# Ledger of designs, part 134: peptides against a protein of PDB entry 7BDX

Target 1, 212 residues: chain A of PDB entry 7BDX
Amino acid sequence: EMGAAACTLLWGVSSSEEVVKAILGGDKALKFFSITGQTMESFVKSLDGDVQELDSDESQFVFALAGIVTNVAAIACGREFLVNSSRVLLDTILQLLGDLKPGQCTKLKVLMLMSLYNVSINLKGLKYISESPGFIPLLWWLLSDPDAEVCLHVLRLVQSVVLEPEVFSKSASEFRSSLPLQRILAMSKSRNPRLQTAAQELLEDLRTLEHN

## One batch from the design tools (peptide; made by RFdiffusion4, then SolubleMPNN)

Design b2_p16_8_s2 (from b2_p16_8, 11 letters changed)
Fold by OpenDDE base, seed 4:
Structure b2_p16_8_s2 (fold): chain B 212 residues (1-212), chain C 212 residues (1-212), chain A 16 residues (1-16)
Amino acid sequence: as target 1 above (212 residues)
Amino acid sequence: as target 1 above (212 residues)
Amino acid sequence: DDIKENIKETERLGYE
């Protein structure tokens, strides 16, 4: 209980850039983010057995951790920190996104995808995550999720790759050959306006790349 | 581990007034400080058996909690919040200070005393804590601590009472009859300059009150 | 090294 409460408060206050700087300016940041990855991994590994109630202290704790990572990644110095000093955490997030089944831990997936998206705003971050083994298959795995918010954040991450020529050029062949075009086309017809817009924009970006 | 790490980061960032306001501006503050008191109490109750190593995750967690309370109490709105909405936490801190033996959990005592001192800056806070049953005996119990930092923070809290006529008038008889004058005089000769100064100032304040 | 913010909006999360 107390850990989850404290971590939730830390998540809330970490929406401030100054708080992110304060977190990162201390000598405890490295340890914190190392333990964060381990904690998130431990939680996801525990899910294959007992359906831990979504409202458990443990779930709330992991959500808060993912929220903190997201808030850190929202700041330029936070992205730099993550990519330079917490690559294991990024690898863990990518792994956990692969370990989770479609529809499983939707909220956590959204938070993790938001964090990766924020990291993808930094070219170094985008390079790092996109060069991860199985990244393209992972995107399609995640895009198979029935949840519109998960799919939205996947599309945003895909767009981050597509809009960066230096990154896209490396994966272009795999990307084109495996692209779930029918799924994206279906999303462009979503009742969720954010998902619809994101899918439409991505389709336009992809068309632009095919004509260049 | 993770809880202590998160709470330690929250402690660090709570040195900012804006962070304190953010903590208190949410709907989770009440619950957080309620659980804080319970967690601190649980920790202190666990000490009578196995000497939990000072460096345990649990100890670090409780220290961070006490640090957060101190930082909250350092801000005017934080003092108001504690006195209005977290009286149980204040009562718990007073109780725990009584439950701890001289020389026991010195660091925690210092943090708790710092929090009470910060609360005592607010007249309403000072009234509340000073009107607590056994408050004067508690001060003398704490002042018997062999640790100079504990004694320093006790003297500061005593000074807060002495310097507020409205508060002191209620306890003046008990205060005068039980005052460990010889102990305070000994502290005025301390090699610790902060303790020496605090004891000297308090002796001067007490003399002023005896002549009025 | 940040990609133009006009293309990518950062996600910041407050309290849930």
Scores: peptide ipSAE 0.047, ipTM 0.851, DockQ to the pose 0.088
Fold by OpenDDE base, seed 5:
Structure b2_p16_8_s2 (fold): chain B 212 residues (1-212), chain C 212 residues (1-212), chain A 16 residues (1-16)
Amino acid sequence: as target 1 above (212 residues)
Amino acid sequence: as target 1 above (212 residues)
Amino acid sequence: DDIKENIKETERLGYE
């Protein structure tokens, strides 16, 4: 309980850039993000047994950790820190997104995807995650999720890759050959306006790349 | 481990007034400080058995909690919050300071005394803690500690009481009758310059009150 | 180097 409460407060205040700078300027940052990855991994590995209720202190703790990573990645110095000094955490997030089944731990998936999206704002971050083994299959695995928010954040991450020629060119062949076009087309007809818009924009971006 | 790491980061960033305002402006503050008191109490109760190594994650966690309370109490809005909405935490801190033996948990005592000193900057806070049952005996119990830092922070808190006529007048009889004058005189000869100064100043303040 | 800061809104999460 207390750890989750403290971590939740830290998550809330980490929305401030000055707080992120203060965290990263300290000598505890490296250790904190190392343990963060381990804690998230331990949580996901524990899910195969007892359906940990979504409202458990452990779940809330891991959500707050993912929220902190997202807020750190929202800041330029935070992105630089993650990509330079906490790559293992990024690898862990990618691995955990692959380990989770469709419909499993939706809230955690959303937070992890948001963190990866923020990391993708940095070109070095985008290169790092997109060059990770199995990244393209992972995107399609995640896009099979029944949850609209998961799919939305996957589409945003896909768009980040597609809109960066230096990154997209490296994976364009695999991307085109495996693209779940029918799934994205279905999302462009979603009743969720955010998902609908994201799918439409991505389809337009993809069409532009086919003509170039 | 992870909880202690998160709490340690929160402690570090809580040195900023803006972070304290952000913590207190959220809906989680009340719950956090309630659980803080319970966690500190549970820790102190656990000490009678296994000498929890000073470097345990649990010890570090409780130190960070006490540090957060201190930093919150360093800010005007934080003092108002503690005195209005988290009195149970203040009562817990007073109780725990009484439960700890001389030389036991020195670092925690120092942090708790620092928090009470910060609370004493607010007249309402000073009134509240000084009107707590056994407050004067508690001060003398704490002043028997062999640790110079514990004694220093006790003397600072005593000075806060002595320098506030509205508060001191209520307890002046008990204070004068139980004052460990010889102990304070010994501290005025300390090799620790901070302790020496604090004891000398308090002795001067007390002499001024005897002539008025 | 940050990619197109103007196009990619950063997600800042408070207590969501």
Scores: peptide ipSAE 0.044, ipTM 0.851, DockQ to the pose 0.105
Fold by OpenDDE base, seed 1:
Structure b2_p16_8_s2 (fold): chain B 212 residues (1-212), chain C 212 residues (1-212), chain A 16 residues (1-16)
Amino acid sequence: as target 1 above (212 residues)
Amino acid sequence: as target 1 above (212 residues)
Amino acid sequence: DDIKENIKETERLGYE
């Protein structure tokens, strides 16, 4: 309980750039983010079956951790820190996204995807995650999720790759050969307006790249 | 481990007034400070003997909690919050200070005393804590501690009472009858310059009040 | 080196 409460407060205040700078300016940041990855991994490994207790102290704690990572990644210095000093955490997030089944830990999956998206704003970060083994298959695995929010954030991450020519050119062959076009087309007809828009934009971006 | 790390970061950033405002501006603050008191109480109750593991994750966690309370109490809006909405936490701190033996949990005792001192800057807070049952005996109990830092922060809290005529007048009879004058005089000769100064100032303040 | 912020919006999260 107390840990979750403390971490939730830390998540809330980490929405401030100044707070992120304060966190990272101390000598505790490296240890904190190292343990963060381990804690998230331990939680995911402890999940049995397809049911998550969303209201458990443990789940709330892990959500807050993922939220903190997202907020850190939302700031330029935070992205730099993650990409330079906490690569293991990024690797852990990528691994956990692969380990989770469709519909499993949806909220956590969304938060992790948001953190990766934020990291992808840094070119070095985008290069790092996109060059991770199995990254493209992971995107398609995640895009098969029945949850619209998961799919939305996957599409945003895919778009981050597509919009960066240097990154996209390296993976273009695999990307084109494995693209779940029918799934993306289906999403472009979604009743969820955010998902619909994201899918439409991505399809437009892809069409532009095929003509070039 | 993770809880202690998160709480330590929260402690660090809570040194900022803006962070304290952010903590208190959310709907989580009441719950957090309620659980904080309970956690501190549980920790103190679990102490067996006179030895504390200063480097344990649990002790570090509780120190961080006490540090957060201190930082909240250092800010005007934080004092108002504690005095208006978290009186049980203040009662818990007072109780725990009474339950601890001389030399036991010295660092925690210092942090708790610092929080009470900060609360005492608010007249309503000073009234509240000074009107607590056994407050004056508690001060003398704490002043018997062999630790100079504990005694220093006790003297500062005593001075907060002495410097407020409305508060002091209510307790003046008990205060004068129970004052450990010889102990304070001994502290005025301490090798610790901060303790020495605090004891000298208090003795001067007391002399001024006896002539009035 | 950040990619143009005008193309990518950062996500900042508070309480749930």
Scores: peptide ipSAE 0.046, ipTM 0.851, DockQ to the pose 0.088
Fold by OpenDDE base, seed 2:
Structure b2_p16_8_s2 (fold): chain B 212 residues (1-212), chain C 212 residues (1-212), chain A 16 residues (1-16)
Amino acid sequence: as target 1 above (212 residues)
Amino acid sequence: as target 1 above (212 residues)
Amino acid sequence: DDIKENIKETERLGYE
């Protein structure tokens, strides 16, 4: 209980750039983000055994941790910190996104995807994430999720790759050969307006890349 | 482990007035400070059974909680919040200071005393604390502590009462009859310069009040 | 270096 409350408050105040700078300026940041990854991993591994109610204190604690990572990645100095000093956390997030089944821990998936998207704003971060083993298969696995918000944030991450020619060119062959075009076309007809727009924009970006 | 790390970061960033305002501006502040008091109480009650190493994760977590309360009380809006909306937490801190033996949990005692001192900067807070049942006996119990920092912060809290005539007049009879004058005189000869100065100033303040 | 600040909006999560 108390851990979830404290971490939730830290998540909320971490929306401030000055708070993120204060977190990162301390000598404890490295240790904190290392333990964060381990805690998130332990939580996901525990799901195979116990039907943890999604609203449990443990779930809320892990959501707050993922929220903190997202807020850190929302700022340039935070992205630099994660990409330079906390790569294990990024690897953990990618691994956990692969370990979770479609429809499992939807809120956590969204937060983790948002954190990766924020990291992808930095070219160094985008390169690191996109060069991760199994990254493209992971994107398609995540696009099989029935949840519209999960799919939306996957499409945003895909768009982040597509809009960077240096990164896209390295993966273009695998990307083109494995692209779930029918799934993306179905999303472009979604009743969710955000998902619909994101799928349409991605399809336009992909068409532009085929003609260049 | 993770709870202590998260709460320690929250403690660190709560030194900012803007962060305190953000914590208090949320809808979760009341619940957080309620659970804080319960957590601190549970920790102190656990000490009777287990030799908890002072450097345990649980100890560090409780220190961070006490630090957050202290930082909230360091700001005018934080004092108003505590005195208006979290009186149970103040009552808990006073109770826990009484429950701890001399030399027991010295760092926690110091943080709790600092929080009470900060609350005492507000006249409403000073009135509330000083009108607490057993407040004057509690001060003398705490002054029996062998730790110079504990005694220093007790003397500062005593001075906060003595410097406010409206508050002091209500307790003057009990205060004069129970004052551990020999103990304060011994502190005025301490090798700790901060304790020495605080004891000398308090003795001067008390002499001034006897002649008025 | 941040990629195309004009296209990639950062997601900042306040208190949900």
Scores: peptide ipSAE 0.043, ipTM 0.849, DockQ to the pose 0.086

Design b2_p16_8_s3 (from b2_p16_8, 10 letters changed)
Fold by OpenDDE base, seed 1:
Structure b2_p16_8_s3 (fold): chain B 212 residues (1-212), chain C 212 residues (1-212), chain A 16 residues (1-16)
Amino acid sequence: as target 1 above (212 residues)
Amino acid sequence: as target 1 above (212 residues)
Amino acid sequence: SSIEENIKETERLGYE
């Protein structure tokens, strides 16, 4: 209970850039983000048998942790910190996104995908996550999710890769050969307007790259 | 571990007035401060048998909680929140200060006394804590502590009472009849310059009140 | 880059 309440407050105040700078300026930041990854991993590993109640103190704690990582990655110095000093946390997030089944822990997947998207705002961050082993298969695994919000955030992350020529050129062959085009085309017809727009924009970006 | 790390970061960033406002502006603040009191109480109750290692994760968590309360009480809106919406937390801090033996949990006593001192900056806060049952006996109990930092913060809190005529007049008879004058005089000769100064200033304030 | 930061919207999550 108390840990979840404290983390939830820390998540809320971390929406401020100055709070993120204060978190990172302390000697406790490295320890915090190291334990964050371990805590998220332990939570996901505990899911294989028990339907953890979505509103459990443990679930709320992990959601707050993922929210903190997202808010840190929203700031330039936070992205630099994550990519330079917390690579294990990024690797953990990528691994956990692979370990979760389609439709499993939708809220946590969305938060983790938001954090990776924010990391992808920086070219160094985008390079790091896109060069991770199995990254392209992971994107397609995640895009198989039945949840529209999960799929939206996957499409946004895919777009971040496609819009960066230096990153896209390295994986363009694998990307084109494995692209779930029919799935993306189906999403472009979604009744969810955010998902529909994201899928349409990505299809336009992909068409532009085929003509160049 | 993770809870202590999160609370420690929240403590660090709560040194900012804007962070305190953000904590209090959320719908989670009431729950957080309710659980804070319970967590601090549970920790103090656990001390009666086991020498909890001063550097345990639990100790660090409780120190961070006491630090957060202190930083909240340092701000006008924080004092108003504590006195209006978290009276049980103030009552808990007063109770825990009474339950701790002289020399026991010195760091926690200092943090709790700092929080009460910050509450005493506001006349409504000072009235609330000084009208608590057994407040004057509690001050003398705490002033019997062998630790110079505990005694310093007790003297500062006593001074806050003495400097407010509306508060002091209500308890002046009990205060004068029970005053550990010899103990305060001994502190005015302390080699600790902060304790020495605080004891000298309080003795001057008390002399001024005897002549008026 | 400063330009890349201006093109991509950051996700800032308050209390959910």
Scores: peptide ipSAE 0.040, ipTM 0.839, DockQ to the pose 0.105
Fold by OpenDDE base, seed 2:
Structure b2_p16_8_s3 (fold): chain B 212 residues (1-212), chain C 212 residues (1-212), chain A 16 residues (1-16)
Amino acid sequence: as target 1 above (212 residues)
Amino acid sequence: as target 1 above (212 residues)
Amino acid sequence: SSIEENIKETERLGYE
């Protein structure tokens, strides 16, 4: 309980750039983000056995941790820190996104995808996550999720790859051969306007790349 | 472990006035400080049975909580919040200072005394804590501590009472009758220069009040 | 590059 409350407050104040700088400027940042990855992993592994109530203190604690990672990745120095000094955490997030079944831990998936999207804003971050083993199959696995918010954030991450020619060129063959085009076309007809727009924009970006 | 790490980071960033305002401006502040008091109380109660290693994660967590309270009380809006909306936490801190034996949990005592001192900077805060049941006996109990830092912070809190005529006048009879003058005189000869100075200043303030 | 940071909207999560 108290851990979840403290972590939730830390998440809220980490929306400030100055707070992110203060977190990272401390000697404890490396240890904190190392334990963060382990804690998130332990939580996801516990879900295979127990129906954890999604609104439990443990769930709220892990959501706050994922929110902190997202807010750190929203700042330039935070992206630099994650990509240079906390790669194990990024690898853990990628792994956990693969371990979670469609419809499982939707809120956590969204936060983890948002963190990866923020990391992808910098070319070094985008290169790191896109060169991860099984990254493209992982995107398609996540895009099979029944949740519209999960699918939205997957499409945004795919768009980040497509909009960067240097990254897209390395994966273009695998991307073109495995692209779930029918799924993306179905999303372009979604009743969710954000998902509809993101799917339409991605389809336009892909068409532009096929003509070049 | 992760809770202690998160709480320690929250403590570090709470040194900023803007972070204190962000913590208090949220809808979770009341609940957080309510649970804080309960957590500190639970920790102190656990010490009667188990030799908790003073360097445990649980100890570090409670120290971080006490540090957050101290940093909140260092800011004008934080003092207003504590005295108006979190009186139970102040009552808990006073109780825990009474429950702890001389030489027990020195670091925690120092942080709790620092928080009460910061609350005492505002007249409403000083009135609230000084009108608490057993406050003057509690000061003398704490002043019996073998630790120089505990004694220093007790003397500073006593000085805050003595320097406020409206507060001192209400307790002057009890204060004069129970004052451990020999203990304070011994502290004025301490090898600790901070303790020596604080004891000397308090003795001068007390002499000034006896001549009026 | 400074240009990449301007093209991608950062997701900042407040208190949820």
Scores: peptide ipSAE 0.039, ipTM 0.835, DockQ to the pose 0.086; fails the geometry check
Fold by OpenDDE base, seed 4:
Structure b2_p16_8_s3 (fold): chain B 212 residues (1-212), chain C 212 residues (1-212), chain A 16 residues (1-16)
Amino acid sequence: as target 1 above (212 residues)
Amino acid sequence: as target 1 above (212 residues)
Amino acid sequence: SSIEENIKETERLGYE
């Protein structure tokens, strides 16, 4: 209980850039983000047996942790910190996104995808994530999720790769050969307007890259 | 581990007034401070059996909680919030300061006394604390602590009462009859310069009140 | 780059 409450407050206040700077300016940031990855991993590993109630203190704690990572990654110095000093956390997030089944822990997937998207705003972050083993298969696995918000944030991460020629050129062959085009086309017809728009924009970006 | 790390970061960032406002502006503040009191109480109750290592994750967690309360109480809106909405926490802090033996949990005592001192800066907070049952005996109990920092923060809280005529007048008879004058005089000769000064100033303030 | 940061919208989450 108390840990979840404290972490939830820390998540809320981490929406401020000054708070992110204060978190990172301390000597405790490294330890915090190290334990964050381990805690998130432990939570996901515990799901295979028990239908953990989505409203559990443990779930709320992990959501707040993922939210903090997202807010840190929203800031330039936070992205630089994560890519330089917390690569294990990024690797853990990528792993957990692969380990979670379609429709499992949707809110956590969304938060983790938002954090990776924020990291992908920086070219160094985008390079690190996109060079991760199995990254492209992971994107397509995640895009098979029935949840529209998960799919939306996957499409945004795909767009971050596609919009960066220096990154996309390295994986363009694998990307083109494995692209779930029919799935993306189906999303461009979604009743969710955000998902529809994101899928349409990505299809336009992909067409532009095929003509170049 | 993770809870203590999160709470420690929250403590650090709560040194900012804007962070205190953000903590209090959310709907989660009430629950957080309610659980804070319970957590601190549970920790103190657990001490009677086990020599809990001062460096335990549990100890660090409780220190961070007390630090957060102190930082919230340092801000005018935080004092108003504590006195209006978290009286149970203030009552718990007063109780725990009574339950702890001399020399026990010195760092926690200091943080709790700092929080009460910060609350006492507001007349409404000072009234609430000073009207608490057994408050004057509690001050003298705490002043028997062998630790100079505990005694310093007790003397500061005593000074807050003495410097407020509207509060002091209500308890002046009990205060004068129970005052550990020899202990305060001994502190005015302390090798700790902060304790020495605080004891000397309080003795001067008390002399001024005897002549009025 | 600072230019990429101006093109991509960052996600900032308050209390959810």
Scores: peptide ipSAE 0.048, ipTM 0.836, DockQ to the pose 0.105
Fold by OpenDDE base, seed 5:
Structure b2_p16_8_s3 (fold): chain B 212 residues (1-212), chain C 212 residues (1-212), chain A 16 residues (1-16)
Amino acid sequence: as target 1 above (212 residues)
Amino acid sequence: as target 1 above (212 residues)
Amino acid sequence: SSIEENIKETERLGYE
């Protein structure tokens, strides 16, 4: 309870860039983000048996942690910190996104995907994430999710890869050979306008890359 | 561990007025400060048997909580919030300061005393604290502490009472009759310059009030 | 760079 309340408050205030700078300027940031990864991993590992109540203090705590990471990654110096000094956390987030089944822990997936998207805003972050083992299969695994919001954030992350030629060129063969085109085409016909638009834009970007 | 790390970060960033406003502007502040009091109380109650390692995660967590309360009380709107909406927390801090023995949990006492001093900066806060049952005996109990920093913050709180005629007049008889004058005189001869100055100033203020 | 931030919208999350 108390930890979840403190973490939730920290999440809320981390929406400020100056708060992110203050978090990172302290000597505790490295330890905090290390334990964050471990805590998130422990939570996800606990799910294999028990239907954890999504509104549990533990769930709320992990949501707040993922929210903090997202807000840190929203800031340039935060992205630099994560990629330079907290790589294990990024690796953990990628791993956890792979461990979660479609429809499992949807809210946490969205937050983790938002964090990865934010990290992908700069080339160094995008390179790091996209060079991770199994990254392309992971994108497709996540895109199999029935949740429209999960799929939206996956498409945004895919678009970040596609729109960066220096990154896309390294994985272009694997990307093209494994592309779940039918799934993306189905999403471009979604009743969800955000998902529909994101899928349509990605399809247009892909078509442009096939003609080049 | 994770909760203590999150709370420590929240403490660090709460040094900003804008962060305090953000904490208090959220719908979670009331719950957070309610649980804060309970957590601090549980910690202090756990001490009666075990020499808790002062550097334990639990100790660090409670220090961070007390630090957050102190930083909230450093801001005008934070003082207003505490006195209007979190009175139970102030009552808890006063109670815990009474429950702790001289030399026990020195760092926590200092933080709690700093919070009470900050609350005492405004008349409404000072009135609330000073009208608490056993407040004058509590000051003297705390002033019996062997720690110079505890004693310093007690003297500062006593000075806040003495310098406010509207407050001091209500308790002047009890205050004068129970005043540990020999203890304060001993502190005015301390080798600690901060303690020496605070004790000397308080003695001068008291002398001024005796002649009026 | 300012250009990367103009192309990619940052996600900032407050309280839910």
Scores: peptide ipSAE 0.038, ipTM 0.839, DockQ to the pose 0.086

